# Peptides against a protein of PDB entry 6B4E, part 45

Target 1, 295 residues: chain A of PDB entry 6B4E
Amino acid sequence: TNFDKISKMFWHYKDKIAQIKQDIVLPIKKADVNVRNLLSRHKRKINPKFGQLTNSNQQLFKIQNELTQLINDTKGDSLAYHWILNFIAKAVVHQAETEVRVKPESALPLGKLTLYLLVQFPELQELFMARLVKKCPFVIGFTCEIDTEKGRQNMGWKRNNENKWEDNTSYDERMGGILSLFAIITRLQLPQEFITTTSHPFPIALSWHILARICNTPLNLITNTHFVILGSWWDAAAVQFLQAYGNQASKLLILIGEELTSRMAEKKYVGAARLRILLEAWQNNNMESFPEMSP

## One batch from the design tools (peptide; aimed at target 1 W208 H209)

Design b2_p22_1_s4 (made by RFdiffusion4, then SolubleMPNN; from b2_p22_1, 13 letters changed)
Fold by OpenDDE base, seed 4:
Structure b2_p22_1_s4 (fold): chain B 295 residues (1-295), chain A 22 residues (1-22)
Amino acid sequence: as target 1 above (295 residues)
Amino acid sequence: EKEEEEEIEKKAEEVFEKLKAK
């Protein structure tokens, strides 16, 4: 693991967020009233769609088509198009922070929708990844110290209006929700219509990077959150990860589930205890995956 | 496929050795 490379990636996406604000968000505020009205209407139509997802593929396809049409309506204006994609990127991550954190299995329909949109609208990829890294640096295996204000900010910690940091449970759950979504995206197959024409934008190899980079992280930087997000990843993608990489996947699962948890046993992290339970379930041939969606 | 498998194996070994060294 090259940590310098990971750091460069992290800051690349942080810079991208600043660039998005400067080049997309702020200019729209000064755009023609007709454009602003169009985007306001589209925003109101798009935002509820993410909450309308169910475990139904039929409902998923309906929403995919509706969103596709709404996004296509903006393509005549490049700035409007990029603005609506940035809005979608933010909305998807927000859905992960709020809904997926309390109902992890909801990551599956959300992930399918997101993957479809990422392929259908390639410009969404950088916007989405930038938002993910900003909110949850764990998606690229980035970790820094959280003993400083800047360190906590870099790791996606939020402050309330009183400048008080969010509680550890809230942070852990948010990170778990976002990571669940990303894990699902990495393990999903491309929609049938894209398999022969497009490469997967966020393939299963990115899950490998997450696990490997966490294993290589200095132990003094490992927190309960690392184990929480590993558990979230496990629920979301472990079965498919084993299918993809076989024995090598097994080795890495043992490393995180047994070796990493053992090395950190003195900390008595709740997340680590859960990860051990997941490992034991797997060892007993009881590894579970999210249920497949209905037709 | 074989090249990819070898690369994955090498990466897994590297991770394992690094984790042991901690």
Scores: peptide ipSAE 0.042, ipTM 0.717, DockQ to the pose 0.054
OpenDDE base, seeds 1, 2, 3, 5: peptide ipSAE 0.034, 0.032, 0.035, 0.026; ipTM 0.694, 0.651, 0.703, 0.639; seed 1 fails the geometry check

Design b2_p22_2 (made by RFdiffusion4)
Pose (drawn by RFdiffusion4):
Structure b2_p22_2 (pose): chain A 295 residues (1-295), chain P 22 residues (1-22)
Amino acid sequence: as target 1 above (295 residues)
Amino acid sequence: YDWLDEMTEKIDEEEEEKEEEI
């Protein structure tokens, strides 16, 4: 892995976040009353819909249809359309760092909803990817030091209600939740409406990149967070990863489960212990996936 | 790991071929 290229990719998405603020978010303050009214009303209607998802496919379709109508209502104005898509991208990532953090299997219905929106509204793709990278750089394998305040900001750290950094557990759980949504999306097949006509925008190869880049990361930059996101990724995508790459995926899963954990053993990372348990469960023919969605 | 870079290049090339087919 050429980590200079990974850094260039990271800063590309960081620049995109700045461009979104300059060209989408700030100009909306100057939009006419019809646009402001529509966006104010629609953002209220959109916000709770992500938490209304359940394990039921019928409910997923209902929410997809409701959101599709609301988004289509904004298409008459390119700026309003891009603003509401940016709002949705932020809301989906927030849902991943809150609800998926507590209930990892809720990444499956949220991933299906997000993948549907990503192909129904393709302008969402770049907005969503930039948001993921800004909030969880591990999705592209970016890692930097966090000894400095800027490094902590680069790696997606947040502060609590007193300018102190959130504890390590809160950060690790958020990162696992965000990365679990992206991992679901990379292993999902497109919905039937699009599977016959469209390339998957974030395919399974992106999961290979995450694993390979963590395994190629300098060991002095590895933290408990790397093991936590790999465990979250495993729960969300390891079965499909093996279906895609076979013996090569097996070699990579062994590398992360046996070798990466062994080389960092003195650190006694909690996430490394769980990743070893996941490796042993697979070796005992008991690899799990999230239960498929109910009717 | 060199084998990871080789496999990454191969997977990326196969993915680009699939996108060109559509």

Design b2_p22_2_s1 (made by RFdiffusion4, then SolubleMPNN; from b2_p22_2, 18 letters changed)
Fold by OpenDDE base, seed 3:
Order: structure tokens, then C-alpha cells, then sequence
Structure b2_p22_2_s1 (fold): chain B 295 residues (1-295), chain A 22 residues (1-22)
């Protein structure tokens, strides 16, 4: 693993977040009142739709169509269009932080919706990835020390209004939720309307990168969170990952499930124990995936 | 250090093989 490349990619997306603020978020505050009013209305209509997802494909398609229309209404103004996409990127990640963390299987409908939007609106891709990396650097396999305030901030730790760090459980769950969403996106097939015309924007290879980069991370930087997100990834994508890469996938799953957990055994991480259970379930031919959505 | 380097080499080799299979 080239850690310099990963670091460069991490900082690229951090810079992108700063750029989004300067070029999209701040300028829109000074935009024409009609544009601001339009975006305010659209924001109010868009925001609840992510929570309206169910295990129904019919409901998914309805929401896809509604969002498509709402986004298209902004295309006449480039700044408005990019603003609404940035809002969507933030909203999707927020849904992962809040809903997916407590109901991992909800990543499937959310991931399907997100993938549709990423393909339908390509400008969303960089906005979404930047938001993902800011919130959960694990999505690109980035890890740094968390012994400093800056290190914690870089790894997506939040402070409350009292400048107190979030608890470890909250952090682990949020990271798990975000990674579950990303893992789902990487393993989903493109919608039928796009299969022949577009390449997958976040393919299963990105799951490989996550696992490989974590395996190559210096052991002194490995935390319980790494095992938690690996477990979240496993539930979300391990079956499809094995289907994609076969024996090579198996080797990597053994590496994370057996070798990495064994090397960190002295730490007695709860996340590592769970990952061992997932490995054992797989070895016993009991690997499960999330249930498919209903028609 | 040596163990990590060997592990990195193995992972890189596996990754390259996996990417070639896509």
C-alpha cells in the first residue's frame, strides 16, 4: 500500500470540502433571493425522502423519480445545481450516520438510491466522496494517529458544542454506518438503464482497497474502530466480494478475519471478536447477506 | 518493519491480481 498516495487522496478531499464551502455554500448565501427561495423549498422536499426509504423497490423508484425532478429543476443555475447536490451528499451521509448505524440493512435501499443519483448526476460523485472521506476516512483506507486533536479531527471524530469528544461507541457506530453504506454502493449493480452506458462510479475494487489498506496499516494505528468497520463491511459486502474475486477474496477475508485479529489479540478489541465470529460463520458455510428488497 | 513490508508486498500482489481479474 502506498500510504503517501492515500494521504494525498485524503487531503485532496479535505481541500475539496474547503473548496465546496468557498465556491458553493458561501456564494449561494449571496445569490438572488429567488434562487435562495427555490433551494430552500427544494431542500425541504428532498431532506425527508431519505427517511422514506423502505425495503420496497417500488418505493425506491418513486423516490428516485421525485429526487430526479427536484434536482433537474435546479440545472438552469449551475451554482444552484451544485448546491443541491452538495446538500444531497451531506444528507445521504447523515442518513448513514443516524439510521444505518442502528439498522445496517437500511444501507441497501439507501445505497441503491445513492448509486442511482451518482450515475444520474455525475457531479455528485466528487461531492459525495469528499463528504465520505471527511466523515469516515476509512472509506479510502486512510488512518492516522488519534493521540492529537488534529488526528482525531482527521479521523472524523466529532466534538459537541461544549468541545467534548464523542464517546468511542458513538464514533464506532457512526463509522460503521457510513462504511456500510459505502460497502453496499461498491457491491451494487448499476440500474438497468445505465449498465450499457456508464461504468460503475464506485466499483467493488474500492472495497478491496479498504481491506488491503487496513491490512497494511501499521499495527500501532489499528484500533477497535478498524475492526468495527471491517465487521460492518463484512455484513454489507462479503458475499458479493467473494463472488467478485473468488479465491483472492477468500485470502483477504482470512487475512482480516484471522491474521489481523490474531496480531491484535493482546488488545482484546470487541470489534475483533465480532470479526472472528463472522470468519467462523463463513468457515461453517453460514455467511449471510442483507435480504433483497421486495418488488 | 520487515514483517510489515512482507505483508504489504503480499497484499499488493493480491490486489494487482484481483484488479486484473475484473
Amino acid sequence: as target 1 above (295 residues)
Amino acid sequence: MKELEEWEKQILAQQAAAEAAL
Scores: peptide ipSAE 0.025, ipTM 0.674, DockQ to the pose 0.129
OpenDDE base, seeds 1, 2, 4, 5: peptide ipSAE 0.022, 0.020, 0.022, 0.019; ipTM 0.612, 0.634, 0.658, 0.629

Design b2_p22_2_s2 (made by RFdiffusion4, then SolubleMPNN; from b2_p22_2, 14 letters changed)
Fold by OpenDDE base, seed 3:
Structure b2_p22_2_s2 (fold): chain B 295 residues (1-295), chain A 22 residues (1-22)
Amino acid sequence: as target 1 above (295 residues)
Amino acid sequence: MKELEEWEKEIKKKEEEKRKKI
């Protein structure tokens, strides 16, 4: 694994976040009052839509259409359009941090909606990826030390109102929620209307990169979080990953589930124990996936 | 571990080739 390349990608997306602030977020604060009012109304209409998702495809399609209309209403002003897409990118990641964290299977409808929007509005792709990498660097297989304040910030750790770091469980669960969403996106097929005309923006190969990069991460940088997010990835995508890459996928699942957990056994990580349970379930021909959505 | 790096390169190449065909 070329860690220099991964680091360059990480910093590219950090720079993109800074650029988004300068070129999109700050300029809108100085924009015409009509534009600001439009965006305020749209924000209020868009924000609840992600929480209105269910296990129903009919409900998904309704929300897709409603969001499509609301986004299209902003296309007359390029700055307004990019602002609303950046808002959506933030809202989707926030939904992963909150709802998917506590209900992992909710990643499926959220992932379907997100993939639709990423294809329908290509400018969302860079905005979304930048937000993902900022919040959960694991989505590109980036890891750094967390012994420093800067290292923890780079890995997406938050401080509370008392300037204390969030607890390990809260961090692990948030990272798991975000990674579940990303894993789902990587394993989903394109919507039928796009399958012949568009390439998948975040294909299953990106799941391979996550797993391979974690396997190649120096062991001194491996934490419980790595195993938690691998478990979240497994629930979200392992079945489809095996279908995509066959024996090579199987070898990689054994590497993360058996070899990596064994190398870290002395740490007694709860996430590693869960990952071993998932491996054992697979070995017993009982690999579970999220239930398919209803019609 | 070397095998994983080779697989990662191969998979990446295949996905890049797919993107060029669309």
Scores: peptide ipSAE 0.046, ipTM 0.746, DockQ to the pose 0.887
OpenDDE base, seeds 1, 2, 4, 5: peptide ipSAE 0.036, 0.035, 0.038, 0.030; ipTM 0.726, 0.726, 0.731, 0.697

Design b2_p22_2_s3 (made by RFdiffusion4, then SolubleMPNN; from b2_p22_2, 14 letters changed)
Fold by OpenDDE base, seed 1:
Structure b2_p22_2_s3 (fold): chain B 295 residues (1-295), chain A 22 residues (1-22)
Amino acid sequence: as target 1 above (295 residues)
Amino acid sequence: MKELEEWMKKIDAELEAKRAAL
């Protein structure tokens, strides 16, 4: 694992967030009133759609079409287009932090929608990845110390209005929700209409990177959160990961499920205990995946 | 693909080293 490369990627996306604010978010406030009105209306129409997802492909396709139309309506103004995509990126991540957090299987329809949008609107890719890395650096396998305020901030910890850090459980669950979404995206196939024309923007190889990078993370930086997000990833993508990489995938799953948990046993992390249960279930041929969506 | 192969080799080496120590 090249940690220098990971750090460079992390800071690249941190800088991208600052750039987005400067080049997209702030300028739109000074844009023409008609553009601002358009975006305000579109924002109101777009925002509830992520919560309208169900386990139905029919509902998914409906929402995909509606969002596509709404986004296309903004293409006449480049700034408006990028603003609406950035809004969508934020909304998707927010949905992962809230709904997927409490209902991990909801990552599947959300992931399908997101993947469709990422392919349909390529400019969304960098905006989305920047938001993901800011909120959950685990998506690129980045880890730093959390014994400092800056370290906690870098790892996506939030403070409330009273400058109090969120509790550990809330942080763990949010990270799990975001990583579940990302894991789902990495293991999904492209929609049929794109398979021959487009490469997958966030392929299953990125799941490999997450696991491998965590396995190579210095043990003194490993926390309960690492095991929580590994468990979230496992539920979301382990079956498809094994299908993709076979024996090599098995080795990596054993490494995280057995070896990493064993090395950290003295910490008695709840997330590690859960990951052990997932490993044992797999060893007993009881590995589960999220149910497929209905027609 | 090259990066993935390097990761796979590293993981294999680490697993082999651990098995040999055991």
Scores: peptide ipSAE 0.023, ipTM 0.631, DockQ to the pose 0.183
OpenDDE base, seeds 2, 3, 4, 5: peptide ipSAE 0.022, 0.022, 0.021, 0.021; ipTM 0.650, 0.643, 0.630, 0.629; seed 5 fails the geometry check

Design b2_p22_3_s1 (made by RFdiffusion4, then SolubleMPNN; failed a check: too like the target's own chain; its pose is not in this set)
Amino acid sequence: SHMEELLKQFEKELDELLEEYK

Design b2_p22_3_s2 (made by RFdiffusion4, then SolubleMPNN; its pose is not in this set)
Fold by OpenDDE base, seed 4:
Structure b2_p22_3_s2 (fold): chain B 295 residues (1-295), chain A 22 residues (1-22)
Amino acid sequence: as target 1 above (295 residues)
Amino acid sequence: DEEKKELEEFEKELEELIKEME
C-alpha cells in the first residue's frame, strides 16, 4: 500500500471540495434570478426523491426517470447543471448519513439510483467522490491520527454548535452508513443499457483497496470505526466480493475478520466483535447479502 | 488484459499483506 498516493488522493478531493464551492456554489448565488428560481424549484423536487426509494425496482425506475428529467432541464446552463449535480451528490451522501446508517439495506436502492446517475451524468462522478472522501475518508482507505483537531476534521468528525465533537457512536454510524452506500455501488452491476457502452465508474476493485489499505494501516491508527465500517462493508458487499475475486477475496476477508481483529483484541472494540461474528457466520456457510429488490 | 493485470497486482499485494500479518 502506497500511503503517499492515498494521501495525495485524499487532498486532491479536499481541494476539489474547495473548488466546487468557489466555482459552482458561490457563483450561483450571484446568478440571474431566473436561474436561481429554477434551481430552487428543482432542489425542492429532487430532495424528496431519495426518501421515496423503496425495495421496488419499479419505484426505482420511476425515480430515475424523474431525476433524469429534472437534471436534463438544467443542461442549458453549465453552471446550473453542475450546481444541481453537486446538490445531488450532497443529498445522496446525506441520505447515507441519516437513513442508511439506521437501515443499512436501504443502501441498495440508493446505490442503484446513485450508480445510474453517475453513469447517466458523468460529471457527477468527481463531485460525488469528493463529497464521499470529505465525509468518509475510509472510502479510499485513508486514515490519519485523530488525536488532533485537524486529524479529526480530516477524518470527517463533526462538531456541534457548541464546538463539541460528536459522540463516537454517532460518528461510527455515519461512517458506516456512507461506507455501506459506497460498498453497494462498487458491487452493483451497471444498468443493462450501459453495460456495453460504459465502464463502471466505481468498480469492485475499489472495495479491494478499502480492505487492503485498512489491513496495511498502522495499528496505532486503527480504531473501532475501522471495524464498524468493515462490518458495514461486509454486509453490503462481501458476497459479491467473493464472487468477483474468489480465493483471493477469501484470503483478504480472513485477514480483516480474523487477523486484524485478533491483533486488536486488547482494545475490545465492539465493531471488531461484530466483524468476528460476521466471519464466523461466513465460516458456517451463513453469509448473507441484502435481499434483492422486488420488480 | 487490464483486469488481469489488476488482479495480479492484487495478488501481489495480498501476498505482502499475509506476510506482514503472520
Scores: peptide ipSAE 0.385, ipTM 0.885, DockQ to the pose 0.907
OpenDDE base, seeds 1, 2, 3, 5: peptide ipSAE 0.380, 0.382, 0.384, 0.384; ipTM 0.884, 0.884, 0.886, 0.885

Design b2_p22_3_s3 (made by RFdiffusion4, then SolubleMPNN; its pose is not in this set)
Fold by OpenDDE base, seed 5:
Structure b2_p22_3_s3 (fold): chain B 295 residues (1-295), chain A 22 residues (1-22)
Amino acid sequence: as target 1 above (295 residues)
Amino acid sequence: KKKEEEEEKFKKELDEIIKELE
């Protein structure tokens, strides 16, 4: 694992966030009143759509069509178009932090919607990845120390209005939710209409990167959160990961489930215990996946 | 072109990781 490369990627996306604020968000505040009004209306229509997702493909298709129309309405103004995509990127990640964290299986419809939008609107890809990395650096396998304020900030820790750090459980759950979404996206097939014309923007190989990079992370940097997000990933993508890479996937699953947990046994991480349970279930031919969506 | 380059980089990294596991 080339950690220098990962660090460069991390900081690239951190810079991208700053750029987005400077080049997209702030300029819109000074834009023509008609543009601002348009975006305000669209924002209000778009925001509830993510919460309207269910386990129904029909509902998914409906929402896809509605969002497509709303986004297309902004294409006449490049700045407005990028602003609405950035809003969507933020909204999707927020949905992962709030809904997916408490109901992991909701990552499936959200992931399908997101993947569709990423393909339909390619400009969303960089905006979305930047937001993901900012909120959950684990999506690219980045880890740094959290003994400093800067380190915690880099790893996506939040402070409240009283400047108090969020509790460990809240952080773990948020990271798990975001990673679940990303994991789902990586293991989903492209919609039928795109399979022959477009490459997958975030393919299953990115899941491989997450696992491998975590396995190679210095042990002194490994926390309970690492095991929590690995468990979240497992629930979301382990079955499809095995299908994609076969024996090599098995080796990597054993590395995270057995070897990594064993190396950290003295810490008695709750997340590690859960990961071992998942490993054992797999060994007993009882690996589970999220249920498929209804028609 | 940039996307293609990134994809190639990811493939190379994956190959390296697979080799390490073998």
Scores: peptide ipSAE 0.022, ipTM 0.619, DockQ to the pose 0.154
OpenDDE base, seeds 1, 2, 3, 4: peptide ipSAE 0.021, 0.021, 0.020, 0.021; ipTM 0.635, 0.579, 0.574, 0.578; seed 3 fails the geometry check

Design b2_p22_3_s4 (made by RFdiffusion4, then SolubleMPNN; its pose is not in this set)
Fold by OpenDDE base, seed 5:
Structure b2_p22_3_s4 (fold): chain B 295 residues (1-295), chain A 22 residues (1-22)
Amino acid sequence: as target 1 above (295 residues)
Amino acid sequence: SEAEKEQKEFEEELDKLLEEYK
C-alpha cells in the first residue's frame, strides 16, 4: 500500500469539491433566470425519486428512465448539465447517509440506480467520487488521525450548530451507510445494455483496495469505525468478492476478520465483535448476502 | 493483459500483508 498515493488521491478529491463549488454551484446562481427555474423544477422532481426505490426491478427501471429524461433535458446547457449531475451525486450520498444507514439492504436498489447513471452519464463519475471521498474517505482506504479538529474534518466528522462533534454512533452509522452503497456498486454487474460496450467505472478491485489499505493502516489509527465499515462492506459485497477473487479473497477476509480484529482485541471494539460474528458465520458455511430484487 | 497485471499486483500485496501479520 502506497499511502502517499492514497493521500494525493484524497486531496485531489477535496480540491475537486472546492472546484465544483467555484465552477458549477456558484456560477449557476448568476445564470439566466430561465435556467435557474428549470434546474429548480428538475431538482424538485429528481429528489423524491431516490426515496421511491424499492426492492422491485420494475420500479428501478421506471425511475432510471425518468431520471434519464430529466437529465437529458439539461444537456443543451453544459453548466446546467453539470449542476444537475452534481446535485444527483450529493443526493445519492445523502440517501446513503440516511436510508441505507438504517436499512442496509436498501443499498442494492440505490446502487443499481447509481451505477446505471454513472455509466449513462460519465461526467457523474468524478462528481460522485469526489462527494464520496469528502463524506467517507474510507471508500479509498484513506485514514488519518482524529485527535485534531482538522483530522476529524478530513475523516468526514460533522459538527452541529453548536460546534459540537456528532456522537460516535452517528458517525459510525453514516460511514457504514455510505460504504455499503459504494461496496454494492463495486460488486454489481453492469446493466445488460452496457456490459459489452463499457468498462465498469468502479469495479470490484476497488473493494480489494479498501480492505488491503485498511489492513496496512497503522494500528494506532484504527478505530471502531474501521470495523463498522468493514462489517458493512462484508454484508454488502463479501459473497461476490469471494466469487471474484477466490482463494485470494478468502485470505484477505481472514486477515480483516481474524487477524486485524485479534490485533485490536484490547480495544474491545463493538464493530470488531460484529465482524468476528460475520467471520464465524462464513466459517460455518452460512455467509449471507442481501436478497435479490424482485421483478 | 491489464487484468493479469492487476491480479499479480494484488497477489504481491497480499503476500506482503500476510508476512506482516505473521
Scores: peptide ipSAE 0.274, ipTM 0.842, DockQ to the pose 0.935
OpenDDE base, seeds 1, 2, 3, 4: peptide ipSAE 0.272, 0.269, 0.268, 0.268; ipTM 0.842, 0.840, 0.840, 0.839

Design b2_p22_4 (made by RFdiffusion4)
Pose (drawn by RFdiffusion4):
Structure b2_p22_4 (pose): chain A 295 residues (1-295), chain P 22 residues (1-22)
Amino acid sequence: as target 1 above (295 residues)
Amino acid sequence: AEEEEELEEMFEELEELEEEWS
């Protein structure tokens, strides 16, 4: 892995976040009354819909249809359309760092909803990827030091209610939840309305990049967070990763489960212990996936 | 063609990582 190229990719998405603020978010303050009214009302209607998802496919379709109508209502104004898509991208990532953090299997319905929106509204793709990278750089394998305040900001750290950094557990759990959503998206087939006509925008090769880049990261930059997101990724996508790459995926899963954990054993990272348990469960023919969605 | 090339590069990188981690 050429980590200079990974850094260039990271800063490309960081620049995209700045461009979104300049060209989508700030100009909306100057939009006409009809646009402001529509966006104010629609953002209220959109916000709770992500938490209304359940394990039921019928409910997923209902929410997809409701959101599709609301988004289509904004297409008469390119700026309003891009603003509501940016709002949705932020809301989905927030849902991943809150609900998916507490209930990892909720990444499956949320991933299906997001993938559907990503192909129904393709302008969402760049907005969503930039948000993921800004909030969880591990999705592209970016890692930098966090000794400095700027490094902590680069890696997606947050502060609590007194300008102190959130504890390590809070950060690790957020990163797992966000990366779990992206991991689901990479291993989902497109919905039937698009599977016959469209290329998957974030395919399973992106999962390969995550694993390979963590395994190629200098060991002095590895933290408990790398093991936590790999465990979250495993729960969400290891079964399909093997289906895609076979013996090669097996070699990579062994590398992360046996070798990456062994080289960092003195740190006694909690996430490394769980990744070893996941490796042993697979070796005992008991690899799990989230239960498929109910009717 | 590009997907085949990327796949070959990913497999080669994994072979190099195995050697390093041996």

Design b2_p22_4_s1 (made by RFdiffusion4, then SolubleMPNN; from b2_p22_4, 12 letters changed)
Fold by OpenDDE base, seed 4:
Structure b2_p22_4_s1 (fold): chain B 295 residues (1-295), chain A 22 residues (1-22)
Amino acid sequence: as target 1 above (295 residues)
Amino acid sequence: SAMEKELQKFQQELEELLKEYS
């Protein structure tokens, strides 16, 4: 694992967030009132769509079409178009932090919707990845120390209005929710209409990188959160990961589930205990996946 | 194929990981 490359990637997306603010978010505040009104209306229509997802493909397709239309309505103004995509990127990640956090299987419909949008609107890809890395750097296998304020910020820790850090449980659950969504996206096949014309923007190989990079992370930087997000990834993508990479996948799952957890046993991390349970379930031929969506 | 090349890369990385955890 080339950690210098990972660090460069991390900071690239941090810079992208700053660039988005300067070039997209702030300029819209000074835009024509008609543009601002349009975006306000679209924002109000778009935002609830993510919460309207169910385990129904029919409902998914309906929402896909509605969002496609709403986004297309902004293409006449490049700034408005990028603004609405950035809003969507933020909204999707927020949905992962809130809904997927408490109902991991909801990552499946959300992931399908997101993947569709990422392919339909390629400009969303950088906006979305930047937001993901900012909120959950685990998606690219980045880890740093959290002994400093800057370190915690880099790892996506939040402070409340009283400048108090969120508790460990809240952080773990948020990271798990975001990682679940990303894991789902990596293991989904492209929609049929795109499979011959477009490559997958975030393919299953990115799941490999997450696991491998965590395995290569210095042990002194490994926290309960690492095991929590590995467990979240496992629930979301382990079955499909095994299907994709076979014996290599199996060995890597054993590394994270058995070897990494064993090395950290003295810490008695709750996340590590859960990951061992998942490993044992797999060894007993009881690996579970999220339920497939209904028609 | 692109997939085969990717698997070869992953195999190398996995071997290095296995050595580290041996």
Scores: peptide ipSAE 0.315, ipTM 0.865, DockQ to the pose 0.844
OpenDDE base, seeds 1, 2, 3, 5: peptide ipSAE 0.309, 0.313, 0.315, 0.311; ipTM 0.864, 0.864, 0.865, 0.863

Design b2_p22_4_s3 (made by RFdiffusion4, then SolubleMPNN; from b2_p22_4, 10 letters changed)
Fold by OpenDDE base, seed 4:
Structure b2_p22_4_s3 (fold): chain B 295 residues (1-295), chain A 22 residues (1-22)
Amino acid sequence: as target 1 above (295 residues)
Amino acid sequence: SEEEEERKRFEKELEELLKEYS
């Protein structure tokens, strides 16, 4: 694990967030009134679509088509196009923080929709990844100390209007929700129409990186959150990960489930306890995956 | 292939991880 590379990647996306604000968000406020009105209308139409997802592929395809049309309506203006994609990136991550947080299996339809949009609109990829890294650095295996204000901010901790940090449970659940979405995206196959024309933008290899980088993280930086997000990842992608990498995947799952948890046993992390339960379930030939969507 | 090379890199990385946790 090259931690310098990971840090550079982290700060690249932090810079990207700043760039998005300067080049996309702020300029649109001064754009033509017709453009602003268009985007306002589109925002209102797009936002509820993510909540309309169900376990139905038919419903998914409907929403994909509707969003595609709405996004295409903005392509005549590059700034408007990028603005709407940035809005979508934010909305998807927000959905992960709220809905997936409480219903992890909802990551599957959301992930399918997101992957479709990422391929259909390649400009969404950098916008989405920047938002993910800002909100949940675990998606690239980045970890820093949280003993400082800046460290907590870098790791995606929020403060309320009273300048009080969110509680640990809230943070853990948010990180778990976001990581679940990302994990799902990495293990999904491209839609049939894209398989022969493009490469997967966030392939299963990125799941490997998450696990490996966490295993290589200095133990003094490992927190309950690390185990929570590993558990979230496990529910979302462990089955498919094993299918992808076979024996090598098995060894890595044992490392996180047995060895890493053992090394941190003194901390008695609740997340670690859950991860051990998941490991034991796997050892008993009872590894579960999210249910497949209906036609 | 790129996938084969990536697999090889992962195998090496895993070997190093296993040594660390041995």
Scores: peptide ipSAE 0.321, ipTM 0.874, DockQ to the pose 0.902
OpenDDE base, seeds 1, 2, 3, 5: peptide ipSAE 0.321, 0.313, 0.314, 0.314; ipTM 0.875, 0.871, 0.872, 0.871

